Peptides against a protein of PDB entry 3T6J. Designs and how they scored, part 209

Target 1, 375 residues: chain A of PDB entry 3T6J
Amino acid sequence: PIVESYIGFIESYRDPFGSRGEFEGFVAVVNKAMSAKFERLVASAEQLLKELPWPPTFEKDKFLTPDFTSLDVLTFAGSGIPAGINIPNYDDLRQTEGFKNVSLGNVLAVAYATQREKLTFLEEDDKDLYILWKGPSFDVQVGLHELLGHGSGKLFVQDEKGAFNFDQETVINPETGEQIQSWYRSGETWDSKFSTIASSYEECRAESVGLYLCLHPQVLEIFGFEGADAEDVIYVNWLNMVRAGLLALEFYTPEAFNWRQAHMQARFVILRVLLEAGEGLVTITPTTGSDGRPDARVRLDRSKIRSVGKPALERFLRRLQVLKSTGDVAGGRALYEGYATVTDAPPECFLTLRDTVLLRKESRKLIVQPNTRLE
Target 2, 372 residues: chain A of PDB entry 3T6J as posed
Amino acid sequence: PIVESYIGFIESYRDPFGSRGEFEGFVAVVNKAMSAKFERLVASAEQLLKELPWPPTFEKDKFLTPDFTSLDVLTFAGSGIPAGINIPNYDDLRQTEGFKNVSLGNVLAVAYREKLTFLEEDDKDLYILWKGPSFDVQVGLHALLGHGSGKLFVQDEKGAFNFDQETVINPETGEQIQSWYRSGETWDSKFSTIASSYEECRAESVGLYLCLHPQVLEIFGFEGADAEDVIYVNWLNMVRAGLLALEFYTPEAFNWRQAHMQARFVILRVLLEAGEGLVTITPTTGSDGRPDARVRLDRSKIRSVGKPALERFLRRLQVLKSTGDVAGGRALYEGYATVTDAPPECFLTLRDTVLLRKESRKLIVQPNTRLE

## One batch from the design tools (peptide; made by RFdiffusion4, then SolubleMPNN)

Design b2_p21_5_s3 (from b2_p21_5, 10 letters changed)
Fold by OpenDDE base, seed 2:
Order: structure tokens, then C-alpha cells, then sequence
Structure b2_p21_5_s3 (fold): chain B 375 residues (1-375), chain A 21 residues (1-21)
């Protein structure tokens, strides 16, 4: 078997300032069959990057072919086990040296091993479809999230010598129509500038890229989905995201007005964006469960994903990228914290929904370290 | 950077614990 491992101070999600890495390590075995799909995605990455909703001037100047492998985890040492990884976490290195992506396939299988009767917040008509396609759709999402999410975009930088990595005279900010007015100075990084929102903001961008690009037929084809199957994968991927946005409320602390989990905050933000789009795209309905206690249902109109959802996400995703590229912390914080605000205002009444989410929360799943054997 | 499943809790939080299948 092909064995991969990494170890070190890698992820900074637990640092409130997004700077200090937590010590983490894993040992995993390559899944050759799944890796082949991700390799095809890599082969199309340069083309797919052009489909993202920002000008080429906001994308990396030179495409650097990354590695992407699917891994079955044997052991993981850290606070939490991910479904996907993109490293290194330094934007400058990503732009100049490249990066590596991995999907932890067996983690996904465990994470989504939910019995139908315990599946919360979905319509009955969606449950079987959700169960069927949750795994495959998440493979698509992980691939896009890591490779084209974290692996996309350019930071505008002025180096120590005063040179810019962009043409100040010709590059136009697509949101303002003006020349670029802000950038990263020497020594400034994404995390150092955006600090408390950096991790969640970037995860939101990456998740949004996944949703946006999963609509592209080429992406679905790479993963082996065509026709009705492709449409179902798209639907379930989007449905999973909006459901996750509701589930995210568990990780909000009202008393402190803060979030305890970066990815879940990101998913809540996406939910807010899609709710704002309106037109019946997403509906969250409070209900009463069979036990007589509060419940809720999330509905996504699949017929409106492309007509309503995609344009809304496009605009939002472009704004995220432009603000990131230009180092506009004030603008970025205003945008992101606006969508991340949790109130009890109607019609959503998110604080009330949070009570429902907490009431219906699932038991924590423990991943037990597996063993290998020869057949 | 990571992608975490929606079932990924905040570590250290008290939860009823169930073993993964």
C-alpha cells in the first residue's frame, strides 16, 4: 500500500487570532480508485479556475499543478478529523510554490452514517435521496472545496522592494469599477489581517466555490455523474449545505455573540445568502415532531438552484474574493459579520431555531482507529 | 486548511457519545 502522513503545527482554527497552529498528525493509506477521480479534477483545474466569478487578474498568475489524493485514515492525532485538507496554509506559498490536496474518504463514510429515522430537518421525500447521494455529493464538494476553493484566488501584494504583483494602472476592482486601492504589504498575511474572521471567511469562500462549481457539467462528469444522477448530486450537495447552515446554530454562543466552529459559521453564512436570495429557493419551517416537541424542516427548490441560487452565490463569492485579494479588512468584516449575525428577528427567528437545533442534536460520533490486514 | 463534516462538533464540548459504525 501507498502510505501518506503528515505531522506538525498545521491548522490554526483553535487560535482566536488564526495564527498559532495546533499540533496534528495522521497516517493514511492511498485509495487508488478514488484518487483517480481527483486526478482528473486536477487535470481540469486550470480550466475550471476560469469559471470562478472574478477576473483573471484576481486569480493566480501562473497555474501550478497540485497533487490530489484520496486517503483512508489509519490514525489521526488532533482535536478534529477533517474530510479534506489543503496545504500549505500560506497563500504566498500556494501562489508561488503550489499545494497538495487530500480527501479523507473513510472519514466521510463514518461522518454520514446516519439512520433514516434519525435524519433531522429534512422532508420525508428528500431523505432517501439525501442518504443515497450524501456521500458522492460530498466527494464532489471536498474536491472542489480543497482544489478550487482554497486553491484559488490571488492576494495583491507589495513586496519589501515596493514592487507590486499586479499592474496598478490596469487592474480594475470589479465591485467598484476603480483601480486597486488596497493590498497586502510586506509581512502581512491573510490571517494576520483578517484575524478573528480569517478561518471562517476562507472556509466560507471554499464552500461557496464548491456549491458554485458543482453546477458545471464537466465537474460532475469527472466524478462519473451524468443526466439525472448529476442533477441529484447537485441537489443533494446544495441541500446538505443549507441543512448544515441550520445545524450550525449549535455552535453559536448567544451570550458571547460568537461562533465556536469556523466551518459551521461559514455554512450559516451561506444559508443566509441563499435565504436572502428569496423567491422560494430555501425555506425553513418550524414544525412539531412526533414527540410533541419543536422540530424544523428545510426545503430547497431544486428548480431554482441555477436561476436564483447561482446568481446570488456568484455575487457573494465575487465579493468575498475581491475583499480578500485587496486586503480590505473593514469591508470584509462588515460583509461577513453581517451574514454571520444571529438574531431572533422574523421571519427566520434563528435564536428560536437554535433551541430546536439543540433539542434535536445528534450524539457525537467517535471515529475508532481502524486496523489493516492482508487478504 | 480543512473541510470538516457538518457532524464535526466543537472538541471538548459535552455530548452523548456514540461509536461510529
Amino acid sequence: as target 1 above (375 residues)
Amino acid sequence: KKLLPSSAGVFGEPYPVVRAP
Scores: peptide ipSAE 0.273, ipTM 0.728, DockQ to the pose 0.089
Fold by OpenDDE base, seed 4:
Structure b2_p21_5_s3 (fold): chain B 375 residues (1-375), chain A 21 residues (1-21)
Amino acid sequence: as target 1 above (375 residues)
Amino acid sequence: KKLLPSSAGVFGEPYPVVRAP
């Protein structure tokens, strides 16, 4: 078998300032069969990058073909086992040297094991569909999240010699219609500038890319879904995200006004964006469970994903990228923290919903190291 | 960067994202 590993101070999620990496590592075996889908995604990456809602001037100057492999992890040493990874975490290296993506396939398999009777916050009519397509839809999401999420976008930089990596005279900010007015100076990085919001912001961008691009017919085709199946995968992917946004409230600490998990904060932000879009796209309804205790239901109108959801996400995602590219920390923070704020304001009453989420909290799965052998 | 599924969670200390004052 082909064995892959990585080790080092890689991820900075546990650093409040997003700067210091946590030491982690894994050993995994390449899953050749599952890697094939991601290879096809890589083959389409250059074209799919053009589908992202920002001008080419905000994308990497040169497309660098990344590696994407599905891995079955044997051992993972760290604070949390991911479904996907994109490395390196340095934007300059991503832009100039390239990057690698991996999907931890057997981790995903564990994540998909859900019992219908324990599935919370979904309409009964959606549960079977959700169970059926959660896995496949998440495969799509992981691929897009890593390859075209984390793997997309350009940082505008002025180097130590004063040279810009963009044409100051011709590049236009699509949000303002004006020339670029801010950028990263020598020594400044994404994490150093955006600090406390950097990790969550980037995850939000990547998740948004996943939702946005999964609507592209070519993406579903790459993963082998067509017709009604493709539409169901799209629906479940979006449904999973909005549900995750509700579940995210578990990771908010009201007393400290603090988020404890970057990805969940990101998913809550996306939920807020889609709720803001209105028009019946997303509805969260408090209910009473069979036990007489508070419950809730998330509804996503699949017929409005493209008409309402996509445009809302497009605008939001473009804004995220533009603010990231230009190093506009003030604007980025204002935008992101605005959506990340949790209050008990009507109609959503998120703090009240949080109580419901906590009441219906699911037990976390224990992931046990697998064995492998030659046959 | 990595993607964590909601079911996987985080072990040990949380990943705080603190709002700037």
Scores: peptide ipSAE 0.279, ipTM 0.676, DockQ to the pose 0.045
Fold by OpenDDE base, seed 1:
Structure b2_p21_5_s3 (fold): chain B 375 residues (1-375), chain A 21 residues (1-21)
Amino acid sequence: as target 1 above (375 residues)
Amino acid sequence: KKLLPSSAGVFGEPYPVVRAP
């Protein structure tokens, strides 16, 4: 078998300022069959990057072909095991030297092992589709999230010599219609500037890229989905995201007005964006469970994903990227924290929903190190 | 950067690795 590993101070999610890395390491075996799908995605990456909702001037000047591999994890040392990884975390290195992506396939498999009777917050008619397509849809999401999410976008930089990596006279901010008015100075990084929101903001951008690009037929074809199956994969991917946005409330601490998990915060933000789009795209309905206690149902109108959801996500995703590229911390924070705010305001009453989420909280799953054998 | 599944607790909580037989 082909073995891959990494080790070091890599991820900064546990640092409130997004700067200090947590020590982690893994050993994994390459899944060749699934890796082949990601290789096809890599082969289409340069073209798919053009489908993202920002001008080429906000994308990398030169496409650097990354590696993408599906891995079955044998051991993972750290505070949490991810489903996907994009490294290095230094934006300058990603843009100048390239990057590597991995999908931890067996981690995804564990996450999919949800019993129908324990599946919360979905309509009964969605549960079977969700169970069937959660895995495949998440494979698509991981691929897009890592490769085209984290692997996309340009930071506007003025170097130590005063030179810009963009033409100040010709590059136009698509949100304002004006020339670029802010950028990263020498020594400034994404994490250093956006600090407390940097990790969650970037995860939100990456997740949004996944939802946005999964609508593209070429993406579904790469993963082997066509016709009704492709549409079901899209539906379940979006449904999973809006459900995750509700589940995210578990990781909000009202007393401290803070989030304890960057990805879940990101998913809540996406839920808020899609709720704001209106037109019946997403509906969260408080209900009473069979036990007589509070429950809730999330409904996503499949017919409105492209007509309502995609345009809303497009606008939001473009704003995220433009603010990131220009180093506009004030604008970025205002946008992101606005959507990340959790109140009990109607009609959603998110703090009340949080109580419901906590009441319906599933038992934490334990991940045990697998054994390998030669048969 | 990482992607964590929605079933994953706070970064730092172990996820179960289940291989289907």
Scores: peptide ipSAE 0.278, ipTM 0.727, DockQ to the pose 0.127; fails the geometry check
Fold by OpenDDE base, seed 5:
Structure b2_p21_5_s3 (fold): chain B 375 residues (1-375), chain A 21 residues (1-21)
Amino acid sequence: as target 1 above (375 residues)
Amino acid sequence: KKLLPSSAGVFGEPYPVVRAP
C-alpha cells in the first residue's frame, strides 16, 4: 500500500486570531480507486478555474498542477478529523510553489451514515434522495472545495522591495470599477490581516466555490453523473449546504456573540446569502415534531437553483474574492460579519431556530482508529 | 485548510465516535 503522513503545527482554527497552529498528525493509506476521480478533476482544474466569477487578474498568474489523493485514515492525532485537507496554508507558497489536496475517504463514509428516521430538518420527500446522494454529492463538494476553493484566487502583494505582483495601471476592481487601492504589504498574510474571521471566511469562499462549480456539467461528468443523476447530485449538494447552515446554529454562542466552529459559521453565512436571494429558493419552516416538541423543515426549490441561487452566490463569491485579494479587511469584515450575525429578528428568528436545533441535536459520532489486515 | 463535515464537533471537543458501517 501507498502510505501518506503529515505532522506538525498545521491548522490555526483553534487560535482566535487564526495565526497559531495546532499540533496535528495522521497516517493514511492511498485509496487508488477513489483517487482516480480526483485526478480527473485535477486534469480539468485549469479550465474550471476560468469559470469562477472573477477576472483572470484576480486568479493565479500561472496554473500549478496540484496533487489530489483520496486517503483512508489509519490514525489521526488532533482535535478533529477532517473530510478534506488543502496544504500548505501559506498563500505565498500556494501561489508560487503549488499545493496538495487530500480527501479522507473513510471519514466521509462514517460521517454520513445516518438512519432515515434520525434525519432532521428535511421534508419527507427529500429524505430518500438525500440519503442516496449524500455521499456522492459530498465527494463532489470536497473535491471542488479543496482543489478549486482553497486552490483558487490571487493575493495582491507589494514585496519588501516595493514591487507589485499586479499591474496597478490596468487591473480593475470588478466591484468598484476602479483601480486597485489596497494590497498585502511585505510580511502581511491572509491570517494576520483578517485575523478572527480569516479561517471562517476562507472556508465560506471554498464552500461557495463548491456549490457554484457543481452546477457545471463537466464537473458532474468527471464524477460519473449525467442526466437526472447529475441534477439529483446538484440538488442534494445544495440541500445539504442549506441544511448545514441551519445545523450551524449549534455552534453559535449567543451570550458571547461568537462562533465556535469556522466551517459551520461559513455554512450559516451561505444559508443567509441564499435566503436573501428570496424568490422561494430556500424556506425554513418551524414545525411541531411527532413528539409534540418544536421542529423545523428546510426546503430548497430545485427549479430555482440556477435561476436564483447561482446569481446570488456568484455575486457573493466574487465579492469575497475581491476583498480577499485586495486585503480589504474593513470591507471583508463588514460583509462577512453582516451575514454571520445571529438575531431573533423575523422572519427567520434564528435564535429561536437555534433552540430547535439544540433540541433535535443528534448524539456525537465517535471516530475510532481502525485495524487493518492483509487479504 | 480543512473541510469538516456538518456532524463535526467543536474544535477541542471530542468528536462523535462513528463506527464505520
Scores: peptide ipSAE 0.257, ipTM 0.727, DockQ to the pose 0.128; fails the geometry check

Design b2_p21_5_s4 (from b2_p21_5, 10 letters changed)
Fold by OpenDDE base, seed 5:
Order: C-alpha cells, then sequence, then structure tokens
Structure b2_p21_5_s4 (fold): chain B 375 residues (1-375), chain A 21 residues (1-21)
C-alpha cells in the first residue's frame, strides 16, 4: 500500500488568535479508487476556478496543479480528526509553490453512520433522501472545499522591497468600483491580520465555494452524477449545510459571546446568509417532538436554490474574497461578525433554538483507531 | 486547513470516536 503521513505544528484552530499551531500527526493509506475522482476534479480545477464570482485579478496569477488524494487514516494524533485537509497553511507558499489536498475517506464514512430515527431537524420527506445522498454529497463538498475553496483566491501583497504583486492602476475592486486601497505588507499574513476570525472566515469561504460550485453540472459529472441524481446530490449538499448551521448553535457560548468551533461558526454564517436571502429558500420552524419537548425542522426549497440561493451566496462569497484579498480587516470583521452574531431576535430566535439544539443533541461519536488485516 | 464534519466536537474536547462498522 501507498502510505502517507505528516507531523508537526500545523493547524492553528485552537489558538484564539489563529497563529500558534497545534502539534498534530497522522499515518494513512492511499485509497486509489476514491483518489481517482479527486484526480478528475483536479484536471478540471483551472476551468472551475474561472466560475468563482471574482475577477481573474483576484485569483492566483498562475494555476499550480495541486495534489489530491483520498486517505484511509490508520492513526491520528491531535485534538480532532478532520474529513479533509489542505496544506501548507502559508499563503505565500500556496501562491508560489502550490498545495496538497487530502480527503480522509474513512473518517467520512464514520461521520455519516446515522440512523434514520435519530436524524434530527429534518422533514420526514427529506430523511430518506438525506440518508441516501449524505455520503456522496459530502464527497463533493470536501473536494470542492479543499481544492477550490482553500485553493482559490489571491492575496494582494507589497513585498519588503515595495513591489506589488498586482497592478495598482488597473485592478479594480468589484465591490467598490475603485482602485485597490489596502493590501498585505511584508510580514503580514492572513492569520496575523484577521486574527480571531481568520480560521472561521476561511472555512466559511471554503464551504461557500463548495455550495456555489456544486451547482455546476461538470462538478457533478466528475463525481458520476447526472440528471435526477445530480439534482438530489445538490439538494442534499445544501440541505446538509443549512442543517449544520442550526446544529452549530451547540458550539456557541452565549455568556462569553464566542464560538468554540471555527467550522460550525462558518456554517452558521452561511445559514444566516441564506436566511437573509428570504423568499422561502430556508425555513426553520420550531416544533414539538413526539416526546412533548421542543424540536425544530429545517426546510430548504429545492426550486429556489438556483434562483434565490445562488445569487445570495455569490454576492456573499465575492465579498469574502475581496475583503480577504485586500487585507481589509475592518470590513471583513464587520461582515463576518455581523452574520456570526447570535441573538434571540425574532423571527429566528436563535438563542431559543440553541436550547432546542442542545436538548436534541446526539450522543458523541467516538473515533477509534482501526486495525488492519490481510484478507 | 481542515474540514470537520458537523458532528465534530469543540476544539480541545475529544472528538467523538466513531467506530467504523
Amino acid sequence: as target 1 above (375 residues)
Amino acid sequence: KKLLPSTAGVFGEPLPVVRAP
């Protein structure tokens, strides 16, 4: 078997300022069959990057073909095992040297072993579809999230010699219509500038890329879905995201006004964006469970994903990228923290919903190191 | 950068160990 590993101070999610890495390591075996799908995605990456809602001037100057591999993890040392990884975490290296993507396939398989009767917050009509397509839709999301999410976008930089990596006279900010007014200076990084929101903001951007690009027929074709199946995968992917946004409330601490998990905060932000779009796209309805206790249902109108959801996500995603590229911390923080704010204001009453989420919290799943055997 | 499933625990808390069937 082909073995891959990495070890070191890699991820900074546990640092409140997003700067200090946590020591982490894994050993994994390459899954050749699943890797083939991601290789096809890589082959289309350059073209798919053009579908993202920002000008080419805000995208990497030169496309560098990344590596993408599906891995079955044998051992993982760290505070949390991910479904996907994009490395390195250094923006300068990503832009000049490239990056590697991995999907932890066996982690995904475990994460989605949900029994129908325990599936919370979905309409009954959606449960079977959700169970059927949860795995495949997540494969699509992981691929897009890592490759075209984390792997996309340009940072505007002025180097130590005063040279810019963009033409100050011709590059226009698509949000303002003006020339670029801010950038990263020498020694400044994404994490150093955006600090407390950097990790969650980037995850939100990557998740949004996944939702946005999964609407493209070519993406679904790469993963082997066409026709009605493709539409179902899209629907379940979006449904999973809005559901995750509700589940995210578990990781909010009202007393401290803070989030304890970057990805879940990101998913809540996306939920807020899609709720703001209105027009019946997303509906969260408090209900009463069969046990007589509070419950809730999330509904996503399939027919409005493209007409309502896509435009809303497009605008939001473009704003995220523009603010990231220009190093506009004030603007970025205002945008992101605005959507990440949790109040009990009607009609959503998110703090009340949080109580419901906590009440319906599933038992924590334990991931155990697997054994290997020769068959 | 990582992608964590929606069932992931809070950073610093032990992630639930899901046994593969």
Scores: peptide ipSAE 0.220, ipTM 0.696, DockQ to the pose 0.138; fails the geometry check
Fold by OpenDDE base, seed 2:
Structure b2_p21_5_s4 (fold): chain B 375 residues (1-375), chain A 21 residues (1-21)
Amino acid sequence: as target 1 above (375 residues)
Amino acid sequence: KKLLPSTAGVFGEPLPVVRAP
């Protein structure tokens, strides 16, 4: 088999300032069959990047063909096992040198080993569909998240010599209609500027890219889904995200007004965006479980994903990217923290819902790392 | 950058990883 490994100070999620990497490593085996799907996605990446809701001036000047591989993890050393990885984490290197993507396929399989009777917060009519398509839809999401999420967008930079990597006279901020008024100076990075929100903000952008682009027929075709199956995959992907936004409340600490998980914070933000869109797209209904204790149900109107959800996400995603590209920390923080705020205000009453989420919390899953055997 | 499933632990608290016997 083809073996891949990586090791080093890579991810900075545990650094409050998002700067210092945690030492981690893994050894994995290439899954050739699944890798082929991601290779097809890579082949379409340059075209799909054009579908993102920002001007080409906010996208990388030159497309650099990345590598994308599906891996079955044999051993992992670190604080958490990801479903997908995009490296390096330096935007300048991503723009000039390229990047590598991986999907940890067997990690996903473990994560989604959910029994129907234990599946929380979904309508009964959605459970079977959710169980059926959770895995495949997440493969789509991981691919988009890594390749076209983390792998997209441009940072506007003025180098040490005073040169800009964009035309100051012609590039227009699509949100303001004005010329670009802020950028990254020499030595400034995404993490250094956005600091405490950098990781979660970027994950939110990447997740949003996944939701947005999974609506594109070409994406579903690449993964082998057509017709009703494609629509079901889309539905389940969006449903999973809004459900995750509710589940995210587990990782909020009210007394400290902080989040303990960047990805879950991101998913909560997306939930808030989609709730704000209104029109019955997303509904969270408090209920009473069979045990007589509080429960909740999340509903996503499939028919409104394209008509209501997509436009809302488009606007939000564009704002995320524009603020990121221009290094507008004040604007970015205001936007992101606004959606990340958890209160008990009606109609959602998120703090009350948090109690429900905690009450219905499933036991923490154990990841059993496999080994190879000679038979 | 990573994508973590919803079952991921809190950053700073490692996921329970058990090696297969």
Scores: peptide ipSAE 0.253, ipTM 0.726, DockQ to the pose 0.167
Fold by OpenDDE base, seed 3:
Parts: sequence; structure tokens; C-alpha cells
Structure b2_p21_5_s4 (fold): chain B 375 residues (1-375), chain A 21 residues (1-21)
Amino acid sequence: as target 1 above (375 residues)
Amino acid sequence: KKLLPSTAGVFGEPLPVVRAP
């Protein structure tokens, strides 16, 4: 078997300022069969990067072919087991040296072990479809999230010698129509500048890339989906995201006005973006459960994903990237914290919905990691 | 950076992971 591992101070999610790494490590075995799909995605990565909604000047100057492997994790030491990983976390190294992506396939399998009767916040007519395609759609999302999400975009930098990695005279900010007015100085990083919102903001960007690019026929083809199946995978992927945005409320602490999970905060932000798009794209309806207690249903209009959802996400995603590239912390914070704010304002009444989410909360899962042997 | 499923725990509170014997 092919064994992969890493260990060290890698992820900074537990640092409120996104700077200090948590010590973690894993040992995993390569799943050759599942890796094949991700390798095909890598082969198309350079082309797919051009489909992202920002000018080439905001993308990496040179495409560096990354590794992408599906792994079955045997042991993971850390505060959380991911579905996917993109490393290293240093943007300068990603831009100049490349990066590696992994999908932890057997972790995803655990996430999919939801019984129909326990599946919350979905319409009954969506449950079977959701169960059928949750796994496959999430494979697509993980691949896009890691490879083209975290693996995309350029930071504008002025080095210690005063040289810029972009042409100050010709590069135009697509949001303002003006020349670039801010950048990262020597010693400044994404995390150091954006601090408290850095992790969640980046996860939101990566998740948005996944939703946006999963609409591309080539992506679906790479993963082996065609025709009606492809459309169902798209639908379930988007449905899963808006559902996750509702579930995210579990990880908000009203008393402290803070989020306790970067990815869930990101998903809530995406939900807010798609709700803002309006036109019946996303609807959250409070209901009464069979137990007589509060419940809720999330509806996503499939027919409006491309016409309403995609344009809204495009504009939002472009704005995220531009603010990231230019190191515009003030603008980035204003945008992101605006969407991440949780109030009880109508029509959504998110604080009230949070009570419903907490009421319907599933028990915390215990993950059992297996051993393996060669026979 | 990494993607966590919706079943992920709160950062700062470790996910309960048990190794198989």
C-alpha cells in the first residue's frame, strides 16, 4: 500500500487571530480508484481556473500542477477530521512552489451515514434524492473546494525590495474600475491581515468556488455524471450547502456574537448571499414537527440555480477574491461580517431558527478509525 | 487549509475519535 502522512503545526483554525498553528498529524492509505477522478480534475485545473469570475490578473501568474489524492485515513490526531486538505497554508509557497490536495474518502463515508428518518430540514420529496447524491455531490465539492478554491487566486505583493508582483499601471480592480490601491507588504500574510475573519473568509471563498464551478459540464463529466444525473448532483450540492447554512446556526454564540466553526460560518454566509438573491431561489419555512415542536424546511428551486443563484454567487465570489488579492481588510471585513451577522430580523428570524436548529440537533458522532493490513 | 463536513465539531473542542483496536 501507499502510505501518506503529515505532522506538525499546520492549521490555525483554533487561533482567534488565525496565526498560530495547532499540532496535528495523520496516517492514511492511498485509495487508487478514487484518486483517479481527482487526477482528471487536476488535468483540467488550468482550464477551469479561467472560468473563475475574476480577471487573469487576479489569478496565479503560472499554473503549477498540484497533487491530488484520495486517502483513507487510519489515524488522525487533531481537533477535527477534515474531508479534504490543501497544503501548505502559506500563500507565497502555494504561488511559487505548488501545493497538495487530499480527499479523506472514508471520513466522507461517515458523514453520509444519515438515516432518512433523521434527516432534518429537507422537504420529503428531496430526501431520497439527497440521500442518493449526497456522497457523489460532496466528492465534487471537496475536489473543487481544495483544488480550485484554496488553490486559486493571487495576492498582490510588494516585496522587501519594493518590487510588485503585478503591473501597477495596467491592472484594474474590477469592482472599482480603478488601479490597485492596496496590497500585501513584506511580512504581511493573509492571516496576519485579515486575522479574525481570515479562516472563515477563505473557507467561504473555497466553498463558493465549489458551488460555482460544479455548474460547469466539464466538472461533472470528470466525475462521471451526465444528463439527469449531472443535474441532480448539482441540485443536491447546492441543496446541501443551503441546508448547511441553516445547520450552521448551531455554531453561533449569540451572547458573544461570535462563531465557533469557520466552515459553518462560511456556509451561513453563502446561505445569506443566496437568500439575498431572492426570486424564490431559497426558502426557509418554519414548520411543526411530528412531535408538535418547532421544525423548519429548506427549499431550493432547481430551475433558478443557474438564472438566479449563479449570478449572485459570481458577484459575491468576485468581490471576495478582489478584496483578498488587494489586502483590503476594511472592505473585506465589512462585506463578510455583514453577511455573517445573525439577528432575529424578519423574514428569516435567524435567532429564532437557531432555537429550532438546536432543538433538532443530532447527537455528536464518535468517529472510529480502523486499522488495516496487507494480505 | 481543509474542508470540514457539516458533522464537524467546534474548533477548540476535539472531535471524539476512537482508534480501532
Scores: peptide ipSAE 0.257, ipTM 0.716, DockQ to the pose 0.171
Fold by OpenDDE base, seed 1:
Structure b2_p21_5_s4 (fold): chain B 375 residues (1-375), chain A 21 residues (1-21)
Amino acid sequence: as target 1 above (375 residues)
Amino acid sequence: KKLLPSTAGVFGEPLPVVRAP
């Protein structure tokens, strides 16, 4: 088998300021079949980048072909096992030297091993579809999230000599219609500048890219989905995200007004964006469970994903990127923290829903190191 | 950067069991 590994101080999610890396390492075996799909995605990456909702001036000047591999993890040393990885975490290196993506396929398999009777917060009519397509849809999401999420966008920079990596006279901010008024100075990075929101903000951007681009027929084709199957994969991917946004409340600490998990915070933000879009796209309904205790149901109107969801996500995603590119911390923080705020305000009453989420909390799955053998 | 499944806990919590099909 083909073996891959990495080790080092890689991810900074446990640093409140997003700067200090946690020591991490893994050993994994290449899944050739799934890797082939990601290779096809890489082959289309340059084209798909153009489908993102920002001007080319906000994208990398030169496309650098990344690697993408699906891996079955044999061992993972760290505080949490991911489903996907994009490295390096330095934006300057990503833009100048390139990057690598991996999908940890067997992590996904374990994560989705949920029994129908234990599946929370979904309508009965959606449960079977969700169970059927959660895995495949997440493969799509991981690919897009890593390759075109983390792997997209340009930071506007003024170097130590005063030179800009963009034309100040011609580049227009698509949100304001004005010239670029802010940028990263020499020595400033995404993490250093956006600090406490950097990780979650970036994950939100990447997740949003996944939802946005999964609507593209070429993406579904790459993963082998056509017709009704493709539509079901799209639906389940979006449904999974809005459900995750509700589940995210578990990781919010009301007393401290903080989030304990960057990705779940990001998913909550996306839920808020899609709820704000209105028009019956997403509905969260408090219910009573069979045990007589509080429950909830999330509904996503499939017919409104493209008409209502996509435009809302497009606008939001563009704003995320523009604020990131221009280093507008004030604007970025205002936008992101606004959507990340958890209150008990109607109609959603998220703090009340949080109680429901906690009540319905599933037992945490334990990951055990596997072994492998030749047959 | 990473993508974590929604079933993943907070960093620092015990890892779930990963089993390949």
Scores: peptide ipSAE 0.273, ipTM 0.716, DockQ to the pose 0.129; fails the geometry check

